# Peptides against a protein of PDB entry 4QMF: the designs that were tried, part 149

Target 1, 175 residues: chain A of PDB entry 4QMF
Amino acid sequence: ESSFMTLFPKYRESYLKTIWNDVTRALDKHNIACVLDLVEGSMTVKTTRKTYDPAIILKARDLIKLLARSVPFPQAVKILQDDMACDVIKIGNFVTNKERFVKRRQRLVGPNGNTLKALELLTKCYILVQGNTVSAMGPFKGLKEVRRVVEDCMKNIHPIYHIKELMIKRELAKR

## One batch from the design tools (peptide; made by RFdiffusion4, then SolubleMPNN)

Design b2_p27_6_s1 (from b2_p27_6, 12 letters changed)
Fold by OpenDDE base, seed 1:
Structure b2_p27_6_s1 (fold): chain B 175 residues (1-175), chain A 27 residues (1-27)
Amino acid sequence: as target 1 above (175 residues)
Amino acid sequence: SKEEEENEKLLKEAIEQLEKELEEEKK
C-alpha cells in the first residue's frame, strides 16, 4: 500500500481543521484514507485494500500538497478529476532581497489582480500566488506556460510581455 | 460563446491596464 505525507504551515491549521471532513468524504469515494495530524502539522493520504484505482493516490498526494499551499478546498479537490493537473512553483530563491522579491511577486498579481486573471484565462489554469510558491491547476500545456511566466517574472521579465505573446498565439490558433 | 466574448473583453481591458502600469513604472 502507498502513502504520502505533506507538512503544512501553522497558519493553515485552522482552515484545514474546518474542511477536513470534506477532504475525508471526497477521498472516501475512492477508498483513500487520510489523516490530519495537528501535532506534527501534517496531512497523510494512503491506499487501502479497497482502493480500486491505485493511481488515485497520486492525485490524493497532489490534493494535500495544494491544500498545504493555501489552495481552497473547493478548488483543490478538482485535482481528483482525470483531466486536471497541478504544479507548485517555488519562487522564494530567485531573489535574495526581500523587497525586490515582494515587488516581483506583486507583478504576478498586478493591479486589481488583472495580470493574474489574464494569465488564468490565457492558460486555462487556476493560479494562486501565496508566500514563496505559486500553485497552478489546469491542463499540462497551460501549466507549462504558467511556470515559464512565473519564473521569468522572478527573473525580472515583466509578465505583460508573455501575456502579449500568449495573446498572439491564441489568435493564431483560432485561424 | 457568450463566455468567450466576455473573457476576450476582460483580457483586452486587463492588457490595457497592464500596459499603462508598465509605462508608469518606467518613468
Scores: peptide ipSAE 0.139, ipTM 0.755, DockQ to the pose 0.652
Fold by OpenDDE base, seed 2:
Structure b2_p27_6_s1 (fold): chain B 175 residues (1-175), chain A 27 residues (1-27)
Amino acid sequence: as target 1 above (175 residues)
Amino acid sequence: SKEEEENEKLLKEAIEQLEKELEEEKK
């Protein structure tokens, strides 16, 4: 039997309590057990004797990881689908200066969220910029691009350059 | 497809706006 645990910040507690029945139901379909520990501030997923596909526990692990990083349940639960992957990109350690960090993080979102939306469309990923992490869900190829753009952004390479590059690649792929 | 064409248009417009923002930030 396999088990995974993820801690979540206190500000997520109320939301997690609200959706936990839905989490339980979604995981029950795969015979994965789950526990929300409000005292410790943790979520746990476990295989059971009835778990048919042992690999599903890894997706369950990813589910609670995404939930801990503020991904809404209706989006996060899609990780249980076979064709869906995810990545949680830590961005808080690239820049020590808080103001610089905030500025670079804001560049990922852009004015009116246009940068983020463009990146989502080009990579076919869902992307959430929250706190010290960027959560992404989608195909592996897209996730790789997202990570590159996100990390480069934190390294002071403006996302627009990558977006332009991805646009060119997209046009070339239509041929 | 029509959807792809629309998305492409939206992306081009977004890029144009982002380029303007980038230029402003560099000033």
Scores: peptide ipSAE 0.136, ipTM 0.754, DockQ to the pose 0.611
Fold by OpenDDE base, seed 5:
Structure b2_p27_6_s1 (fold): chain B 175 residues (1-175), chain A 27 residues (1-27)
Amino acid sequence: as target 1 above (175 residues)
Amino acid sequence: SKEEEENEKLLKEAIEQLEKELEEEKK
């Protein structure tokens, strides 16, 4: 039997409590057990003797990881689909200066969220910038592109340059 | 498709706005 646990920040407690029945129902379809521990502030997923596909536990692990990083349940639950992958990119360690960190993180979102929206469209990914992480969901190729843009942004390469490159690549792929 | 056309328009507009913001940030 396999088990995975993820801690979540206190500010997520109310939301997680609200949607936990939905989490339970979604995982029950796969005979995966789950526990929300409000004292510890943790989520746990476990295989059971009735779990048919042992690999689904890894997706369940990813589900609680995404939920812990503020991804809404209706989006996060899509990770249980076979064709859906995810990535949680840690961005907090690229820059020690807080102001510089905030500035670079803001560049990922851009004015009115335009940078983020453009990146989502070009990579066919869902992307959420929250705290010290960027959560992404989508195809593996798209996720690889997202990680590159995100990490380079934290290294002071403005996302606009990558967006332009992705636009060119997209046009070339149509030909 | 209509969706692709809308996305292309959105992307072009976003890029233009981002370029403007980038220029302002460099000042």
Scores: peptide ipSAE 0.136, ipTM 0.754, DockQ to the pose 0.677
Fold by OpenDDE base, seed 4:
Structure b2_p27_6_s1 (fold): chain B 175 residues (1-175), chain A 27 residues (1-27)
Amino acid sequence: as target 1 above (175 residues)
Amino acid sequence: SKEEEENEKLLKEAIEQLEKELEEEKK
């Protein structure tokens, strides 16, 4: 596949319009073309005849995916770096009860954002909780840990228990 | 590094506050 498309929610339109020139410029460096369709509410990225690295299209795919899920451009654009990976974790289907869903999602953030901050520091990831998804960016090992904590949280395992476990592992790694 | 030191401080503070608040919620 040489092209990828993602839909974005209506509330994201104004922001995407504002930063789209920056998106275009960032992708032009890799000879990746992009289109913002305001009628359909979609973003598209595609290779061109001048695209040197075929693998960069996958990173471009991830870029528009992250942007659609409210990740700000200065953070999302880092996905184009070789050492950066990402994950968009769907959390909306773990719980049918809306109130229970909201409560469990809030546990990922925690009081004053302390839970989220601790997770970010321990995993060396950027993490954004938005709507029915959690977006994360960072090293592969860290992303694996984030997904585990996020999914377990939606399964009613409080993040604090994983944080404590990660702290112990961190201390052991220091010897 | 300075960044590592700052992150360590922030981590300790965040965890300490989180544990304190969780203990209070259990009361």
Scores: peptide ipSAE 0.138, ipTM 0.750, DockQ to the pose 0.414

Design b2_p27_6_s2 (from b2_p27_6, 11 letters changed)
Fold by OpenDDE base, seed 4:
Structure b2_p27_6_s2 (fold): chain B 175 residues (1-175), chain A 27 residues (1-27)
Amino acid sequence: as target 1 above (175 residues)
Amino acid sequence: SAMEKEEEELLKEALKQLEEELEEEKK
């Protein structure tokens, strides 16, 4: 049997406790066992002898990874769908200066969240900017684009340039 | 900064256009 474990930050504990029954129910449909360890601050998923889909354990791994990064359960659980992929982009180590980090991270969100919204629309992804990570869910192509924009933003390339590019590509694809 | 403000304005315009196009596409 295969198992995966992820740690979660303390501030996430309360929420995870509230939704864990839902997690269990969702994974039970696939005969995946799961454990929430509040002492260690970890989530574990594991196959059982009744697991029939060999690939679902990887989806379950991704589920707990997303949950650990503050993705809400109703969104995170969509990862169990075959057509849904995800990416957790670590952004915390691109810049050593905290203020610069915060500023660049804020650019991903933009005024009134419009930059993030635009990026979500253009990539067909769900995107959550939280702490030192950006979590994204959607089609593989879209995820690739999100990662590029996010990483470039942390490298001081403003997201607007990518948004413009994506907008142009979108318009060209319509014609 | 002035540069950031300019970028924000450009983004706003781009976003406005995007929203209009998306709404039209949904119809």
Scores: peptide ipSAE 0.178, ipTM 0.724, DockQ to the pose 0.042
Fold by OpenDDE base, seed 5:
Structure b2_p27_6_s2 (fold): chain B 175 residues (1-175), chain A 27 residues (1-27)
Amino acid sequence: as target 1 above (175 residues)
Amino acid sequence: SAMEKEEEELLKEALKQLEEELEEEKK
């Protein structure tokens, strides 16, 4: 039997309580057991004797990881699909200065979220910028592109340069 | 497709807005 646990911040507790029955139902379809521990502030997923596909536990692990990082359930639950991958990119360690960190993180979102929307369209990914992480869901190729743009942004390379590059690549792929 | 054309227009508009912001940030 395999088990994975993820801690979540206190501000997520109320939301997680409201959707936990939905999490349980989604995982029950795969015979994966789950536990929400409000005292510890943790989510646990584990295989059972009835688990048909042992590999689904890794997707269940990713589900609770995404939920802990503020991804909403209707989006996070898509990780259980075979063609869906995810990445949680840590951005808090690139810059020590808080103001510089906030500025660079804001560049990922851009005015009215336009930078983020452009990146989502170009990479075919869902992207959520929250706290010290960027959570992304989508095809593996798209996730690699998202990670590059996010990390370069935290290294002071403005996302606009990558957006232009991705737009050119998209046009070339249509020919 | 119509969907692809709409996405392309959205991307072009987004890029235009980002370029304007980048110019303002450099000042």
Scores: peptide ipSAE 0.294, ipTM 0.842, DockQ to the pose 0.659
Fold by OpenDDE base, seed 2:
Structure b2_p27_6_s2 (fold): chain B 175 residues (1-175), chain A 27 residues (1-27)
Amino acid sequence: as target 1 above (175 residues)
Amino acid sequence: SAMEKEEEELLKEALKQLEEELEEEKK
């Protein structure tokens, strides 16, 4: 039997409480047990004797990881689908200067969220910028692209350059 | 497809806005 645990920040507690029954139901379909520990501030997923697919526990692990990083349940639960992958990109350690960090993180979102929307469209991923992480869900190819853009952005390469590149690649792929 | 065309137009518009923002940020 396999178990995975993730911690979540205190500000996430209220939301997690509200959706935990839905989490339980979603995981029950796969015979995965789950526990929300409000004292420790943790979520745990565990295989049971009835778990048929051994790989589903890894998806359950990813589910709670995504939930801990503020991904809404209706989106996060899609990770249980076979064709859906995710990535949690740590961005907090690229820049020591707080103002510079905030500025670069804001570039990922862009004015009116246009940068993020463009990236989501081009990569076919869901992307959430929150705190010191960027969470993404989608196809592996798209996720690799997202990680590149995100990390480069934190390294002071503006996302627009990657967006242009991705647009060109998209156009070429149509020919 | 029509959906793809609409998406492309959205991307082009977004790119335009981002370019403008980038130029403003460089000032």
Scores: peptide ipSAE 0.298, ipTM 0.843, DockQ to the pose 0.670; fails the geometry check
Fold by OpenDDE base, seed 1:
Structure b2_p27_6_s2 (fold): chain B 175 residues (1-175), chain A 27 residues (1-27)
Amino acid sequence: as target 1 above (175 residues)
Amino acid sequence: SAMEKEEEELLKEALKQLEEELEEEKK
């Protein structure tokens, strides 16, 4: 039997409590057990004797990881699909200056969210910028591209340069 | 496809706005 646990920040407690029945129902379909511990501030997933697919526990692990990082349940639950992967990119350690950090993080979103929207379209990923992390869900190739853009942005490379590159690559792929 | 064309238009518009923002940041 396999078990995975993740901690979540206190501000996430209320939301997790409200959607936990939905989490339980989604995981029950795969015979994965789950526990929400409000005292410890943790989520746990574990295989049962009825778990058929051993790989599903890894997806369940990813599910609680995404939920802990503020990904909404309707999006996070898609991780249970076979073709869906995820990544949680830590961005908090690239810049020590808080103001510089905020400015670079804001560039990932852009005016009216246009940068984020463009990246999502080009990579075919869902992307959530929250706190000190960027959570992404999508195809593995797209996730690699997202990580590169996000990390480079925190290193003061503006996302627009990557967007242009991805647009060119997209056009070439259509030929 | 029609969907792809719509996405391309959205991307072009987004790129235009991002270019304008980048120029403003350089000033």
Scores: peptide ipSAE 0.307, ipTM 0.848, DockQ to the pose 0.645; fails the geometry check

Design b2_p27_6_s3 (from b2_p27_6, 13 letters changed)
Fold by OpenDDE base, seed 5:
Structure b2_p27_6_s3 (fold): chain B 175 residues (1-175), chain A 27 residues (1-27)
Amino acid sequence: as target 1 above (175 residues)
Amino acid sequence: SAMEEEEKKLLEEAIKQLEEELKKELE
């Protein structure tokens, strides 16, 4: 038997309560048990004796991890699909100055979300910038690109340079 | 494809806007 637990911030409690029945139903299809602990502020997933695919527990782990980082359920639940991977990129430790952190994090989103939208299109990933993390879902290759852009952005390399590079690579790949 | 061309156009316009914003930020 395998189990995984993740903590979630208090501000996610109301949302998680509203969608938890949907989480339970989605995981029941795979015979994965789950528990929402509102006192501790945690989500737990675990295999049962009826779990057919033992590897699905890792995807269930990723599901609750994504939910804890504010990814909405309709998007997060896609992690249970075989062709879907995810990454949670910690961005809070690259800079110590709060104002600098906020500025660089905002660059990832850009004016009207254009930077983020461009990055999502080019990498074929879903990307959510929230708090001290960036959550991404998509193909493994795309996730690697997202992590590079995100980390470099926090290191003061503006995403625009990577976006231009990705566009060039995209055009070359079509040949 | 037509869909790919439209996406490319949207990306190019987005980049143009981002470049203008970047210029403002660096000044």
Scores: peptide ipSAE 0.121, ipTM 0.740, DockQ to the pose 0.618
Fold by OpenDDE base, seed 4:
Structure b2_p27_6_s3 (fold): chain B 175 residues (1-175), chain A 27 residues (1-27)
Amino acid sequence: as target 1 above (175 residues)
Amino acid sequence: SAMEEEEKKLLEEAIKQLEEELKKELE
């Protein structure tokens, strides 16, 4: 039997507590057990004797990972679907200067969130920029593109470049 | 800075235009 544990920051505790029954219910459908440890600040998922899908535990792992990174439950739970993948991109280690980090992270969001929205549309992904991570959910191809854009942004390549490129590719693919 | 604000404004307009085009392509 397999188990996975993820730590979550203190500021997520209240939210996780409120939605944990929903998490439990969602995982029960797959005979995956879960535990919320408020003392340690951790979430655990584990297979049981009744687990019938060997792959679902990995998705459960991803679920708690996403939840720890502030992805709302209604979105995060979609990871349990077969056609849904996710990625948690660590962005906090690209730049040591805090101000530079903040500026580059903000570029991912852009004015009125338009940059992020454009990227979501182009990649067909859900994207959440939070703290030192960017969480994304969607098709594998889209996730790959998101990671590229996010990492390049932290390396001082403006997202608009990739957005334009993706739009051109989309237009060419349609014709 | 003023320069940064101007850049943001330009990008916003560009992105809006891109989004509009994108919406049409996705319909």
Scores: peptide ipSAE 0.059, ipTM 0.617, DockQ to the pose 0.075
Fold by OpenDDE base, seed 1:
Structure b2_p27_6_s3 (fold): chain B 175 residues (1-175), chain A 27 residues (1-27)
Amino acid sequence: as target 1 above (175 residues)
Amino acid sequence: SAMEEEEKKLLEEAIKQLEEELKKELE
């Protein structure tokens, strides 16, 4: 039997309490058990004797990881689908200066969220910028592109350059 | 194809806006 635990920040407690019955229901379909510990501030998923697919526990692990990083349940639960992958990109350690960090993080979102929207469309991923992490969900190839853009942005390479590159690549692929 | 063309148009408009914002940031 396998078990995975993820800690979540205090500000997520109220939301997680609200949706935990839905989490339980979703995981029950796969015979995965789950526990929300409000004292410790943790979520746990574990296989049971009735778990048929051993790979589903890894998806359950990813589910609680995404939830801990503020991904809404209706989106996060899609990780249980076979064709869906995810990535949680840590961005807080690229820049020590707080102001510079905030500015670079804001570039990922862009004016009116246009940068983020463009990246989502081009990579076919869901992307959430929150705190010191960027959470992404989608095809593996798209996730690889997202990580590159996000990390380069934190290294002071503006996302617009990657967006242009991705657009060119997209047009070439249609030929 | 129509959906793809609309998506392309949206992306092009977004890029145009981003380029203008980038220009302002660099000035």
Scores: peptide ipSAE 0.117, ipTM 0.734, DockQ to the pose 0.601; fails the geometry check
Fold by OpenDDE base, seed 2:
Structure b2_p27_6_s3 (fold): chain B 175 residues (1-175), chain A 27 residues (1-27)
Amino acid sequence: as target 1 above (175 residues)
Amino acid sequence: SAMEEEEKKLLEEAIKQLEEELKKELE
């Protein structure tokens, strides 16, 4: 049997409490047990003797990881689908200067979120920029592209350049 | 769905706008 635990920040506690029954129900379908520890500020998922698919525990691990990083439950729970992958990209250590960090992170979002939306469309991923991480969900190929764009953005390569590249690739794929 | 198609169109327009901004930046 396998078990995974993740910590979550205090500001997520209220939300996690509200959706935890839904988490439980979703995981129960796969006979995965889960525990929300409000004292420690942790979520735990465990296989049980009734767990049929041993691989589902890894998806459950990813579920709580995503939830800890502010991904809403209706989106995060999609990770339990076979064709859905995810990535949590740490962006907080690329830049030491707070102002520069915020500026580069904002570039990823763009005006009215257009940059992020464009990236989501082009990669077929869900993307959430939150704090020091970017959470993404989607096809593996798309996730690789997202990580590249996100990390390069933190390295002062404007996302627009990658978006243009992806646009070109998209056009070529249509032909 | 129609709703998804509408959203897709909106996003594609956003991409177009970004492309224009890129063009301006490179000039």
Scores: peptide ipSAE 0.123, ipTM 0.729, DockQ to the pose 0.349

Design b2_p27_6_s4 (from b2_p27_6, 7 letters changed)
Fold by OpenDDE base, seed 1:
Structure b2_p27_6_s4 (fold): chain B 175 residues (1-175), chain A 27 residues (1-27)
Amino acid sequence: as target 1 above (175 residues)
Amino acid sequence: SEEEEKEKELLEKAIEELEEELEEELK
């Protein structure tokens, strides 16, 4: 039997407690067991003898990973769908200066969240910028594009240039 | 499609706003 565990930050505890029954119910449909350990600050998912699809445990692993990185449950639970993938992009180590880090991270969001919304539309992904990570959910092709834009942004390449490029590619694909 | 056209218009407007902000940041 397979088991995966992820740690979560303290500030996430209250929310996780609130939605854990929903997590349990969602995973029970696949006969995946789960445990929320408030002392350790961890989430665990496990296959059982009744687990029919052994591959679902990997999706359950991704679910708790996303939840640990502040993705809301109604969005995170979509990872259990066959056509949904995810990526957690670490952005905290690209810049040592905190102010520069915050500034570049803010560029991913943009004014009124418009940069982020544009990226989501163009890549057909859900994107959440939180702390030292960017969480994304969607098709593999879209996720690859998101990672490129996010990492380049942290390397001081403004997202707008990638957005323009993606728009051009989109128009070309329609022809 | 009409939906695609609306999305394109929204994206174009968003880009215009982003370009304005970028210009201000580069000053």
Scores: peptide ipSAE 0.097, ipTM 0.712, DockQ to the pose 0.594
Fold by OpenDDE base, seed 3:
Structure b2_p27_6_s4 (fold): chain B 175 residues (1-175), chain A 27 residues (1-27)
Amino acid sequence: as target 1 above (175 residues)
Amino acid sequence: SEEEEKEKELLEKAIEELEEELEEELK
């Protein structure tokens, strides 16, 4: 039997408690067992003897990873779909200065979240900026683009340049 | 800075146009 565990921050506890029955139900469809440990602050997923697809445990692992990083359940559960991939991009180590970090992280979101929305639309990904990570869900090609934009942003390359590039590429693909 | 404000304005306009185009495509 295969099992994976992830820790979650304390501020996620209340939310995870409220949605855990839904998590259980979603994973039960695939005969994956799950445990929420409020004492340790962990989520665990496990294969069972009835697990048909051994690869589904990896998706279950990704599910709890996404949930731990503040992705809401209705979005995170989509990871169980075959065509859906995810990436959790660590952004906390690119900049030592906290103010600079916050500023660059905010650029990913932009005014009223419009920068992030534009990036989501152009890459066909879901993107969540939270704490020291950016969580993304979508096609592999889109995820690669997201990672590039996110990492470059933390390296002081403004997302607008990539957005413009993606817009141009999209226009060219339509002719 | 003035440069930052100009960039922000440009981005906002570009995003607004993009959103409008994409909204039409999603219909």
Scores: peptide ipSAE 0.059, ipTM 0.626, DockQ to the pose 0.042
Fold by OpenDDE base, seed 2:
Structure b2_p27_6_s4 (fold): chain B 175 residues (1-175), chain A 27 residues (1-27)
Amino acid sequence: as target 1 above (175 residues)
Amino acid sequence: SEEEEKEKELLEKAIEELEEELEEELK
């Protein structure tokens, strides 16, 4: 039997309480048990004797990880699909200066969210920039690209350069 | 495809806007 636990920040408590029945139902389909501990501020997922696919516990782990990082349940639950992967990119440690951090993080989003939207389209990923992390969901290839763009952005390489590059690559791939 | 072309146009427009923003930021 396998189990995984993820801590969540206090500000997520209300939301998690609201959707936890949905989480339970989604995981029950795979015979994965789950526990929301409001005192500790943790989510736990566990295999049971009835768990048919032992690998699903890893997806359940990813589910609670995504939920802890503010990904909405309707999106996060898609991680249980076989063709869906995710990545949680820690961005808070690249820059010590708060103002610089905020500025670079904002570049990921861009005006009216256009930078983020463009990146999502080009990588075929869902991307959420929240706090000190960027959560992404999608194909492995796309996730790799997202991580590169995100990390480079925090290293002061503007996302626009990567977006242009991805656009060119997309056009070339059509040949 | 037509859908791909529309998406391309949208992305190109977005890139143009982002380039303008970048130029302003670099000043």
Scores: peptide ipSAE 0.097, ipTM 0.713, DockQ to the pose 0.588
Fold by OpenDDE base, seed 4:
Formats: structure tokens, sequence, C-alpha cells
Structure b2_p27_6_s4 (fold): chain B 175 residues (1-175), chain A 27 residues (1-27)
């Protein structure tokens, strides 16, 4: 596949319009074309005849995916770096009860965002909780830990237990 | 709940210690 498309929610339109020239410029460096369709509410990326690295289209796919899920451009654009990976974790289907869902999602953030901050520090990842998804960016090992904590949280395992475990592992690694 | 509040307090203390430790490592 040489092209990828993602839909974005209406509330994201104004921001995407504002930063789209920056998106275009970032992708032009890799000879990846992009289109913002305001009627459909979609973003598209595609290879061109001048695209040198075929693998960069996958990173471009991830870029528009992250942007659609409210990740700000200065952070999302880092996905184009070779050492950066990402994950978009769907959390909306773990719990049918809305109030229970909201409560468990809030546990990921914690008081004053401290739980999320602790997870970011311990995993060396960027993490954004938005709607029915959690977006994360960072090293592969860190992303695996983030997904584990996020999914377990939706399964009613409080994040603090994983944070404690990660802290212990960190201390042991220092010896 | 009381249990959740206790966990939050413990987390806050742990985070504070972690941040201090990381700050020293980054000097």
Amino acid sequence: as target 1 above (175 residues)
Amino acid sequence: SEEEEKEKELLEKAIEELEEELEEELK
C-alpha cells in the first residue's frame, strides 16, 4: 500500500487547518504527499515517484493517526524519527458502563495528572489520554509497558501497582 | 474511597522521590 487515510473528529478541524502547512513541509522532506479533506473530515498521505524510503510512508500513516487523536503537531511529528515508535490503544470496548469507563480512564491520569506523569517518566514515553484512545510515543520497550498498564487499568487493575513494580525494577537495574 | 485516597498519597510521595532522583541523574 502506497497511501493511507484516517478520519478525524469535527472538533479537530480548526487545529488541523492551522498546522497543515507544517505537516506538508515535514512530509515534503521525505517526498510524501498529503491531503486534508475538510468535507470528508480525513487526512491522506501517499508516496510519490520521488519517495526514496518506502518505509517512511508507514511513519506518515502514524503521523496522521496521532494527529487525528489530538496529539499536538510538535510532538506527533517526532514519529518521523527513526528511533521513535507509537501506539494508539483503543480503550472504549473494555467496559460497557459509561460511568465505570470514565472512572477507570481517570485512574490513568490521576490527581493533577501525576499518575500519567509517573508512567511517562518510568517508560520514557509521551502519553495522551483522549476519548476512547490512549496515544503513546517512545521506545518499543516503553510502549509495551504503557499498553500493559492501560489495558490492565481498563480491566480494573489500578495503575499504581504497575508503577510500584516499574519503580522497583528501575532501582534493581541501578544495583 | 479511603483506600483510593491512601493510594494517591503514596503515589504522590513516590513520584516526588522519583523526580528528585531523576533530576540528580540528569545533572
Scores: peptide ipSAE 0.051, ipTM 0.620, DockQ to the pose 0.041; fails the geometry check

